# Designs tried in a protein design run: peptides against a protein of PDB entry 6TME. Part 128

Target 1, 324 residues: chain A of PDB entry 6TME
Amino acid sequence: NRLKRAYIALQAWKKAFYSDPFNTAANWVGPDVCSYKGVFCAPALDDPSVLVVAGIDLNHADIAGYLPPELGLLTDVALFHVNSNRFCGVIPKSLSKLTLMYEFDVSNNRFVGPFPTVALSWPSLKFLDIRYNDFEGKLPPEIFDKDLDAIFLNNNRFESTIPETIGKSTASVVTFAHNKFSGCIPKTIGQMKNLNEIVFIGNNLSGCLPNEIGSLNNVTVFDASSNGFVGSLPSTLSGLANVEQMDFSYNKFTGFVTDNICKLPKLSNFTFSYNFFNGEAQSCVPGSSQEKQFDDTSNCLQNRPNQKSAKECLPVVSRPVDCS
Target 2, 324 residues: chain A of PDB entry 6TME as posed
Amino acid sequence: NRLKRAYIALQAWKKAFYSDPFNTAANWVGPDVCSYKGVFCAPALDDPSVLVVAGIDLNHADIFGYLPPELGLLTDVALFHVNSNRFCGVIPKSLSKLTLMYEFDVSNNRFVGPFPTVALSWPSLKFLDIRYNDFEGKLPPEIFDKDLDAIFLNNNRFESTIPETIGKSTASVVTFAHNKFSGCIPKTIGQMKNLNEIVFIGNNLSGCLPNEIGSLNNVTVFDASSNGFVGSLPSTLSGLANVEQMDFSYNKFTGFVTDNICKLPKLSNFTFSYNFFNGEAQSCVPGSSQEKQFDDTSNCLQNRPNQKSAKECLPVVSRPVDCS

## One batch from the design tools (peptide; made by RFdiffusion4, then SolubleMPNN)

Design b2_p16_5_s3 (from b2_p16_5, 9 letters changed)
Fold by OpenDDE base, seed 2:
Structure b2_p16_5_s3 (fold): chain B 324 residues (1-324), chain A 16 residues (1-16)
Amino acid sequence: as target 1 above (324 residues)
Amino acid sequence: MEEKLKKLVEELKKKA
């Protein structure tokens, strides 16, 4: 009986709670699991006459505990939302039995260990949110082979390089922000045809920006701030026909910020502060447009306020990195 | 995704 298996799983989970400040699981008593708070039942996909547990929603319950292996008995669950709790430990491998998993949100918890590779085993997964945890190690390249709509990885402890498989992703939103990613952005990034928003904020990324970024025709948000990028901005950035928000601040960029970038048709905000740019087009000057906002603070620009000293600029500007 | 499951997804999203 599927509901009996669900009962076993849910009772094991209740036992794994260390703290339930809102008494969310107070009514988790007896065999009628469909009446449990945060448990949602639906007719089974293979047999509409059978009622099964199809969804879990424990968002914002502030529950402390862990995910026990018995959760693998919830084989009919397609939606698993446990956002904003205090769950710790690792994601159980037994969740591989949840073959109907469609949306998996474990964001804003205390999960640790490597990337939860069990997520890669779910053939129908469309939404993955693991942000605001303590996941560490390498990002598996296979994550970008999944047909995901969104990939939220930000605010973790992921290390190493961004996989070259990123170009295979069909996701509209991808966040890498506030991790420990290093190396260059892969040239394959330009193959992300459905990309609308990508965020690299606050990593250890370096090298030159790949020219292929200019192929991201649908991108509306591109944020590469707070990294170690060097060289000039690619001239191909003029191809970002739909970009609205662009941020390159807090890097080591050099060279000239061109008209072709600052005159992008949908650009509303362009921040390139805290770099070593030695020139900008008139169209890039803050206040030059009523429709666009620019920030050129703390560069090596002449006749602009709040710039770096000549002493700070000279060693960097005199030795520009050639990205060609 | 079956229509019944789709409805559940929509219901869950409303409660979130």
Scores: peptide ipSAE 0.026, ipTM 0.701, DockQ to the pose 0.449
Fold by OpenDDE base, seed 3:
Structure b2_p16_5_s3 (fold): chain B 324 residues (1-324), chain A 16 residues (1-16)
Amino acid sequence: as target 1 above (324 residues)
Amino acid sequence: MEEKLKKLVEELKKKA
């Protein structure tokens, strides 16, 4: 009996709670698991006459505890949302049995260990949110082979390079922000045909921006701020026909910010402050447009306010990195 | 959640 298995799983999970401040699991008593708070039943896909546990929603419950291996008995779960809790430990490998997993949100918890590779075993997964945890190590390249709509990785402890497989991703939103990623952005990024938003904020990324970024025709948000990028902005950025928000601040960029970038048709905000740019087109000057906001603060621009000193600029500007 | 689940189940049934 599927509901009996669900009962075993849910009771094991209740026992794994260290703290339940809102008494969310107070009604988790007896065999009627479909009445449990945060547990949602639906007709089984293979037999409409059978009710199964199809969803878990414990968002914002502030529950402290861990995920026991018995959760692998919830084989009919397609939605697993447990964000904004205090769950700790690792994601159980037993969750590989949840072959219907469609949305997995464990964000804003205290999970640790490597990337939860069990997520890669789910053939129907469309949404993965593991942000605001303590996951560490390398990002598996296979994550981008998944047909995901969104990938939220931000605010973790991931390190190493971004996999070249990123170009295979069909995701519209990808966040890498506030990790320890290093190396260059892969040239394959231009192959992300469905990308709308990508965020690299606050990593250790370096090197030149790949020219292939200009192939991201559907991107509306591109944020590469707070990294170690060098060289000039690619001229191919003129291809970002739909970009609205663009941020390159707090890097080591040099060269000239061109008209073809600042005149992008959908551009509303372009921040390139805290770099070493030595020139900008008139269209890039803050206040030059009513429709666009620019920030050129703390560069090496002549006749602009709040720029770096000549002493700070000269060593960098005199040795521009050639990205060709 | 209930409405979301219902929608998901309906979508999954169409794919099955």
Scores: peptide ipSAE 0.028, ipTM 0.718, DockQ to the pose 0.095
Fold by OpenDDE base, seed 1:
Structure b2_p16_5_s3 (fold): chain B 324 residues (1-324), chain A 16 residues (1-16)
Amino acid sequence: as target 1 above (324 residues)
Amino acid sequence: MEEKLKKLVEELKKKA
């Protein structure tokens, strides 16, 4: 009986709770699991006459505990949303049995260990949110081979380079922010055909920005702030016809910020502060447009307020990195 | 993704 298996799983999970401040699992008693708070039943895909546990939603329950291996008995679950809790430990490998997994959200918890590779085993996965945890180590390249609509990785402990397979991603939204990623952005980034939003904030990324970023025609948000990028902004950024929000602040960029970038047709906010730019076009000057907001603070610009001292600028500006 | 699965997911989204 599928509901009996679900009962075993859910009771094991209840036992794995250390704290349930809102008494979310208070009604998790008896065989009628479909009446459990946060448990959603639906007709089984293989037999519409059979009711199965198809979804879990425990978002914002502040539950402390862990995910027991018995959760692997929830084989009919397509939606697993448990964000904003205090679950700890690792994601159980037994979840590989949840072959219908479509949306997996474990964000804002206390999970640890390497990337949960069990997520790669789900053939129908479209949404993956593991942000605001303590996942660590390398990002598996295979994550970008998945047909995901969104990939949220931000606020973890991931390290090493961003996989070159990123260009294979069909995701519209990808977040890398606030990790420990290093190295260059892969040139394959320009192949992300469905990309609308990408965020690299607060990593240890370095090198030159790849020219291929300019091929991201559908991108509306591009944030590479708070990294170690060097060199000039690629001239190919003029190809970002739909970019609305662009942030390159808190890097080590040099050179001239051009009209072709600042006059992008849908650009609403462009922040390039806290770099070593030594020139900007008139169209990049804050206040030059009523429709666009710019921030050129703390660069090496002449005749602009709030710039770095010559002492700070000269050592960097005099040794420009050639990205060509 | 199977159409049946899509429908199931949409129904679950309405409940969640």
Scores: peptide ipSAE 0.029, ipTM 0.713, DockQ to the pose 0.800
Fold by OpenDDE base, seed 5:
Structure b2_p16_5_s3 (fold): chain B 324 residues (1-324), chain A 16 residues (1-16)
Amino acid sequence: as target 1 above (324 residues)
Amino acid sequence: MEEKLKKLVEELKKKA
């Protein structure tokens, strides 16, 4: 009996709660699991006459606890949303039995350990949100082989390089922000044909920006701020026909910021502050446009306010990194 | 969530 298995799973989970401040699981009593708060039932896909637990929504419940292995008994769950809780520990490997998993949101919790590779076992997964946790280690390359619409990885402890497989991703939104990723952005990034938003904020990324970024014709948000990028901005950035928000602030970029970048047709905000740029086109000057906002603060620009001293600029500007 | 789940189940049925 599928509902009996669900009952076992949910009771095991209730037992794994350390704190339930809103008494969310107060009605988790008895065999009628479909009446449980945050539990949603639907007809089974293989047998419409059978009712099964198809979804969990415990968002914003502030529950402290862990995910017990018995959750693997919830084999019919397609939606698992438990964000904004205080769940700790690891994601159970037993969740591999949830072969119908479509949306998995465990964001804003206290999960630890490596990337939950069990997520890679779900053939139908379209949405993965693991942001605002304490996941660590390497990002498995296989994550980008999956047909995901969105990948939220931000605010974790991920390390190592961004996999080259990123170019295979069909995701429209990908966030890497506030991790410990290192190395270069892969050149394969330009192959992300469905990409709308990508965020690299606050990592240890370095090297030159790949020219292939300019191939991201559907991107509306590109944020690479607070990293260690060097060299000039790629001239191919003029190809970002739909970019609205672009941020390269708090890096080590050098060279000249060109008209071709600042005159991008959809550009609304372009922040390139806190770098070592030694020139900018007139179209890049803050206040030059009513439709666009620019920030050129703390560069090596002449005749601009709030720039770095010659002493700070000279050592960097005199030794530009060649990205060719 | 309930409406979303219903829609999801319907879509999944189409794929099955």
Scores: peptide ipSAE 0.029, ipTM 0.737, DockQ to the pose 0.094

Design b2_p16_5_s4 (from b2_p16_5, 10 letters changed)
Fold by OpenDDE base, seed 4:
Structure b2_p16_5_s4 (fold): chain B 324 residues (1-324), chain A 16 residues (1-16)
Amino acid sequence: as target 1 above (324 residues)
Amino acid sequence: REEKLRKLVEELKKKA
């Protein structure tokens, strides 16, 4: 009996709660698991005459505890949303049995350990949100082989380089922000055919921006701020026909910010402050457009306010990195 | 299967 298994799982989970401030699991009593708060039942996909636990939604419950291995008994769960809790520990490998997993949201918790590779075992996964945790280590390349719509990795402790497989991703939204990723952005990034939003903010990324970024025709948000990028902005950025928000601030970029970037047709905000740019087109000057917002603060621009001193600029500007 | 799953998810989202 699937509901019996679910009962075992849910009772084990309740037992694994250290704190339930809102008494979310107060009604988690008895065999009628479908009546449990945050538990949603539906007809099984393989047998519509059988009712199964198909979804969990414990978002914003502030529950402290861990995920016990018995959760693997919830084999019919397609939606698992437990964000904004205080769950700790690791994601159980037993969740590999949840073959119908479609959306997995464990964001804003206290999970630790490596990337939860169990997520890679779910053939139908479309949404993965593990942001605002303490996951660490390298990102498995296989994550981008999955047909995910969104990948939220931000605010963790991930390290190493971004896998080259990123180009295989069909995700529209990918966040790497506030991790410890290092190395270059892979050139394969340009192959992300469905990408709308990508955020690299606050990592240890370095090197030159790949020219292939310009191939991201559907990108509306591109944030590479607060990294260690060097060189000039790729001229191919003129290809970002749909970019609305672009941020390259707090890097080590040099060179000239060109018209073809600042005049992008849908560009609304372009921040390139706190770099070492030594020139900008008139179209890039803050206030030059009422429709666009620019920030050129703390660069090496002449005749602009709030720029770096010559002493700060000269060593960097005089030795521009050749990205060719 | 995918279509069925999608429908299920949509229904669950409405309930959540």
Scores: peptide ipSAE 0.027, ipTM 0.707, DockQ to the pose 0.927
Fold by OpenDDE base, seed 1:
Structure b2_p16_5_s4 (fold): chain B 324 residues (1-324), chain A 16 residues (1-16)
Amino acid sequence: as target 1 above (324 residues)
Amino acid sequence: REEKLRKLVEELKKKA
């Protein structure tokens, strides 16, 4: 019975393929769905004597098509990986029936529409990857209420502000890169206790960096490059005891880059180029350390190469933003 | 339940 439902779903999906360059679904014939390429069966959690479709892996199949509503019949699926295809349309609401969903990867496709809120309905979801699509609109605050290990949102069309609920996230990795997010980074960011990597690259974020960033004791990667941030770097960044990669390049930062930041114990790469910094500690100078790499290019630093002209610097440096 | 689910996913990952 359960495999029969799976058969119906998979045949509907095959019918929804516009192109299957690698003939991935060529063997999707007959009732033995467990033999289908990219379909994985396992004993059901509620009855080990019953075999069910527990996973889909169609990664890198270059399939063009859409996700039909009949996929909601795959109620035993816990792993759904279909990245690097050409699926279009929206994520069907019928997937709410997949209550065992644990990992959902639809990255590198052509999905459109708002954030797939159906993902919020999955109580056991731990991994969400929707990057490299055309999802748009605001990010639902509820995404950070979920007990996710990783949240990949980069390379979409998301806009508006980052929700304040970000501080509730238990994710170790969160990517916002290459969207259209605006506003300030929420102060609640410091409450992300499990955060290891966070990436804000290439958005329209602005304002001062919150002091609470310094509370991210476990962060190893912090990239806020290519935004519109202003003001000085928070002194509390000295609290980033485990940061290895830090990038603040291509912003509008001003002020002095301090020893406390550049001497962070695990810092490997620190890029603060293409800003309006008017001073740096000796420990921040590129070449000052063998263990650390720095880039201070295109700032307003004195006696350093490849800096902005006085004409470019003066209007900005003379009007520093007070972040206090 | 959660532990069983985790084990299932890990098994599937090995096959993928």
Scores: peptide ipSAE 0.028, ipTM 0.709, DockQ to the pose 0.938
Fold by OpenDDE base, seed 5:
Structure b2_p16_5_s4 (fold): chain B 324 residues (1-324), chain A 16 residues (1-16)
Amino acid sequence: as target 1 above (324 residues)
Amino acid sequence: REEKLRKLVEELKKKA
């Protein structure tokens, strides 16, 4: 009996709660699991006459606890939303039995350990949100082989390079922000045909930006701020026909910020502050446009306010990195 | 199966 298995799983989970401030699981009593707060039932896909637990929503419950292996008994769950809790430990491998998983949101918790590779076992997964946790280690390349709509990885402890398989991703939104990623952005990034928003904020990324970024025709948000990028901005950035928000601040970029970039047709905000740019087109100057906002603070620009000293600029500007 | 799953997810989203 599927509901019996669900009962076992949910009772095991309740037992794994250390704290339930809002008494969310107070009504988790008895065999009628479909009446449990945060538990949603639906007819089974293989047998419409059978009612099964198809979804969990415990968002914002502030529950402290862990995910016990018995959760693997919830084999009919397609939606698992438990964000904004205080769950700790690891994602149990027994969740591999949840083959119908469609949306998995464990964001804003206290999960630890490596990337939850069990997520890769779900053939129908479309949404993965593991942000604001303490996941660590390498990002498995296989994550981008999956047909995901969104990939939220930000605010974790992930290390290593961004996998080259990123170009295979069909996701519209990908966040890498506030991790420990290092190395260069893969050239394959330009192959992300459905990409709308990508965020690299606050990592240890370095090297030159790949020219292939300019192939991201659908991108509306591109944020690479607070990294260690060097060299000039790729001239191919003029191809970002739909970019609205662009941020390259807090890097080590050099060279000239071109008119072709600052006049991008959909550009609303362009921040390139805290770099070593030694020139900018007039169209890049803050206040030059009523429709666009620019920030050129703390560069090596002449006749502009709030720039770095010559002493600080000269050693870097005189030795520009060749990205060719 | 995929179509059925989509329908199920949509229904659950409305309830959640």
Scores: peptide ipSAE 0.026, ipTM 0.698, DockQ to the pose 0.873
Fold by OpenDDE base, seed 3:
Structure b2_p16_5_s4 (fold): chain B 324 residues (1-324), chain A 16 residues (1-16)
Amino acid sequence: as target 1 above (324 residues)
Amino acid sequence: REEKLRKLVEELKKKA
């Protein structure tokens, strides 16, 4: 009996709670699991006459505990949302049995360990949110082979390089922010055909920006701030016809910020502060447009306020990195 | 939020 298995799983989970400040699981008593708070049942796909647990929503429950292996008994779950809790430990491998997993949100918890590779086993997964945890290690390249709509990885402890397979991703939103990623952005990034938003904020990325970024014609948000990028901005950025928010601040960029970038038709905000740019077009000057906002603070620009000193600029500006 | 999830579950089951 599927509901019996669900009962076993849910009772095991309740037992794994260290704290339930809102008494979310207070009614998790008895065999009628479909009445449990945060548990949602639906007719089984293979037999409409059978009711199964199809969804879990414990978002914002502030529950402390861990995910026991018995959760693997919830084989009919397609939606698993447990964000904003205090769950710790690792994602159980037993969740591989949840072959119908469609949306998996464990964000804002205290999960640790490597990337939960069990997520890669779910053939129908469309939404993966593991942000605001303590996941560590390298990102499996296979993550980008999945047909995900969104990939939220930000605010973890992921390290190493961004996989070259990123170009295979069909996700519209990808966040890498606030991890420990290093190396260059893969040139394959330009192959992300559905990308709307990508965020690299606050990593240890370096090198030159790949020219292929300019191929991201659907991107509306591109944020590469707070990294170690060097060189000039690629001229191909003029191809970002739909970009609205662009941030390159807090890097080590040099060179000239061109009209072709600042005059992008959909550009609303362009922040390139805290770099070593030594020139900018008039169209890039803050206040030059009513429709666009620019920030050129703390660069090496002449005749602009709040710039770096010559002493700070000279060593970097005089030795620009050639990205060609 | 829970109601939204419930609806999503139902829709998902219909589509699958």
Scores: peptide ipSAE 0.026, ipTM 0.718, DockQ to the pose 0.131

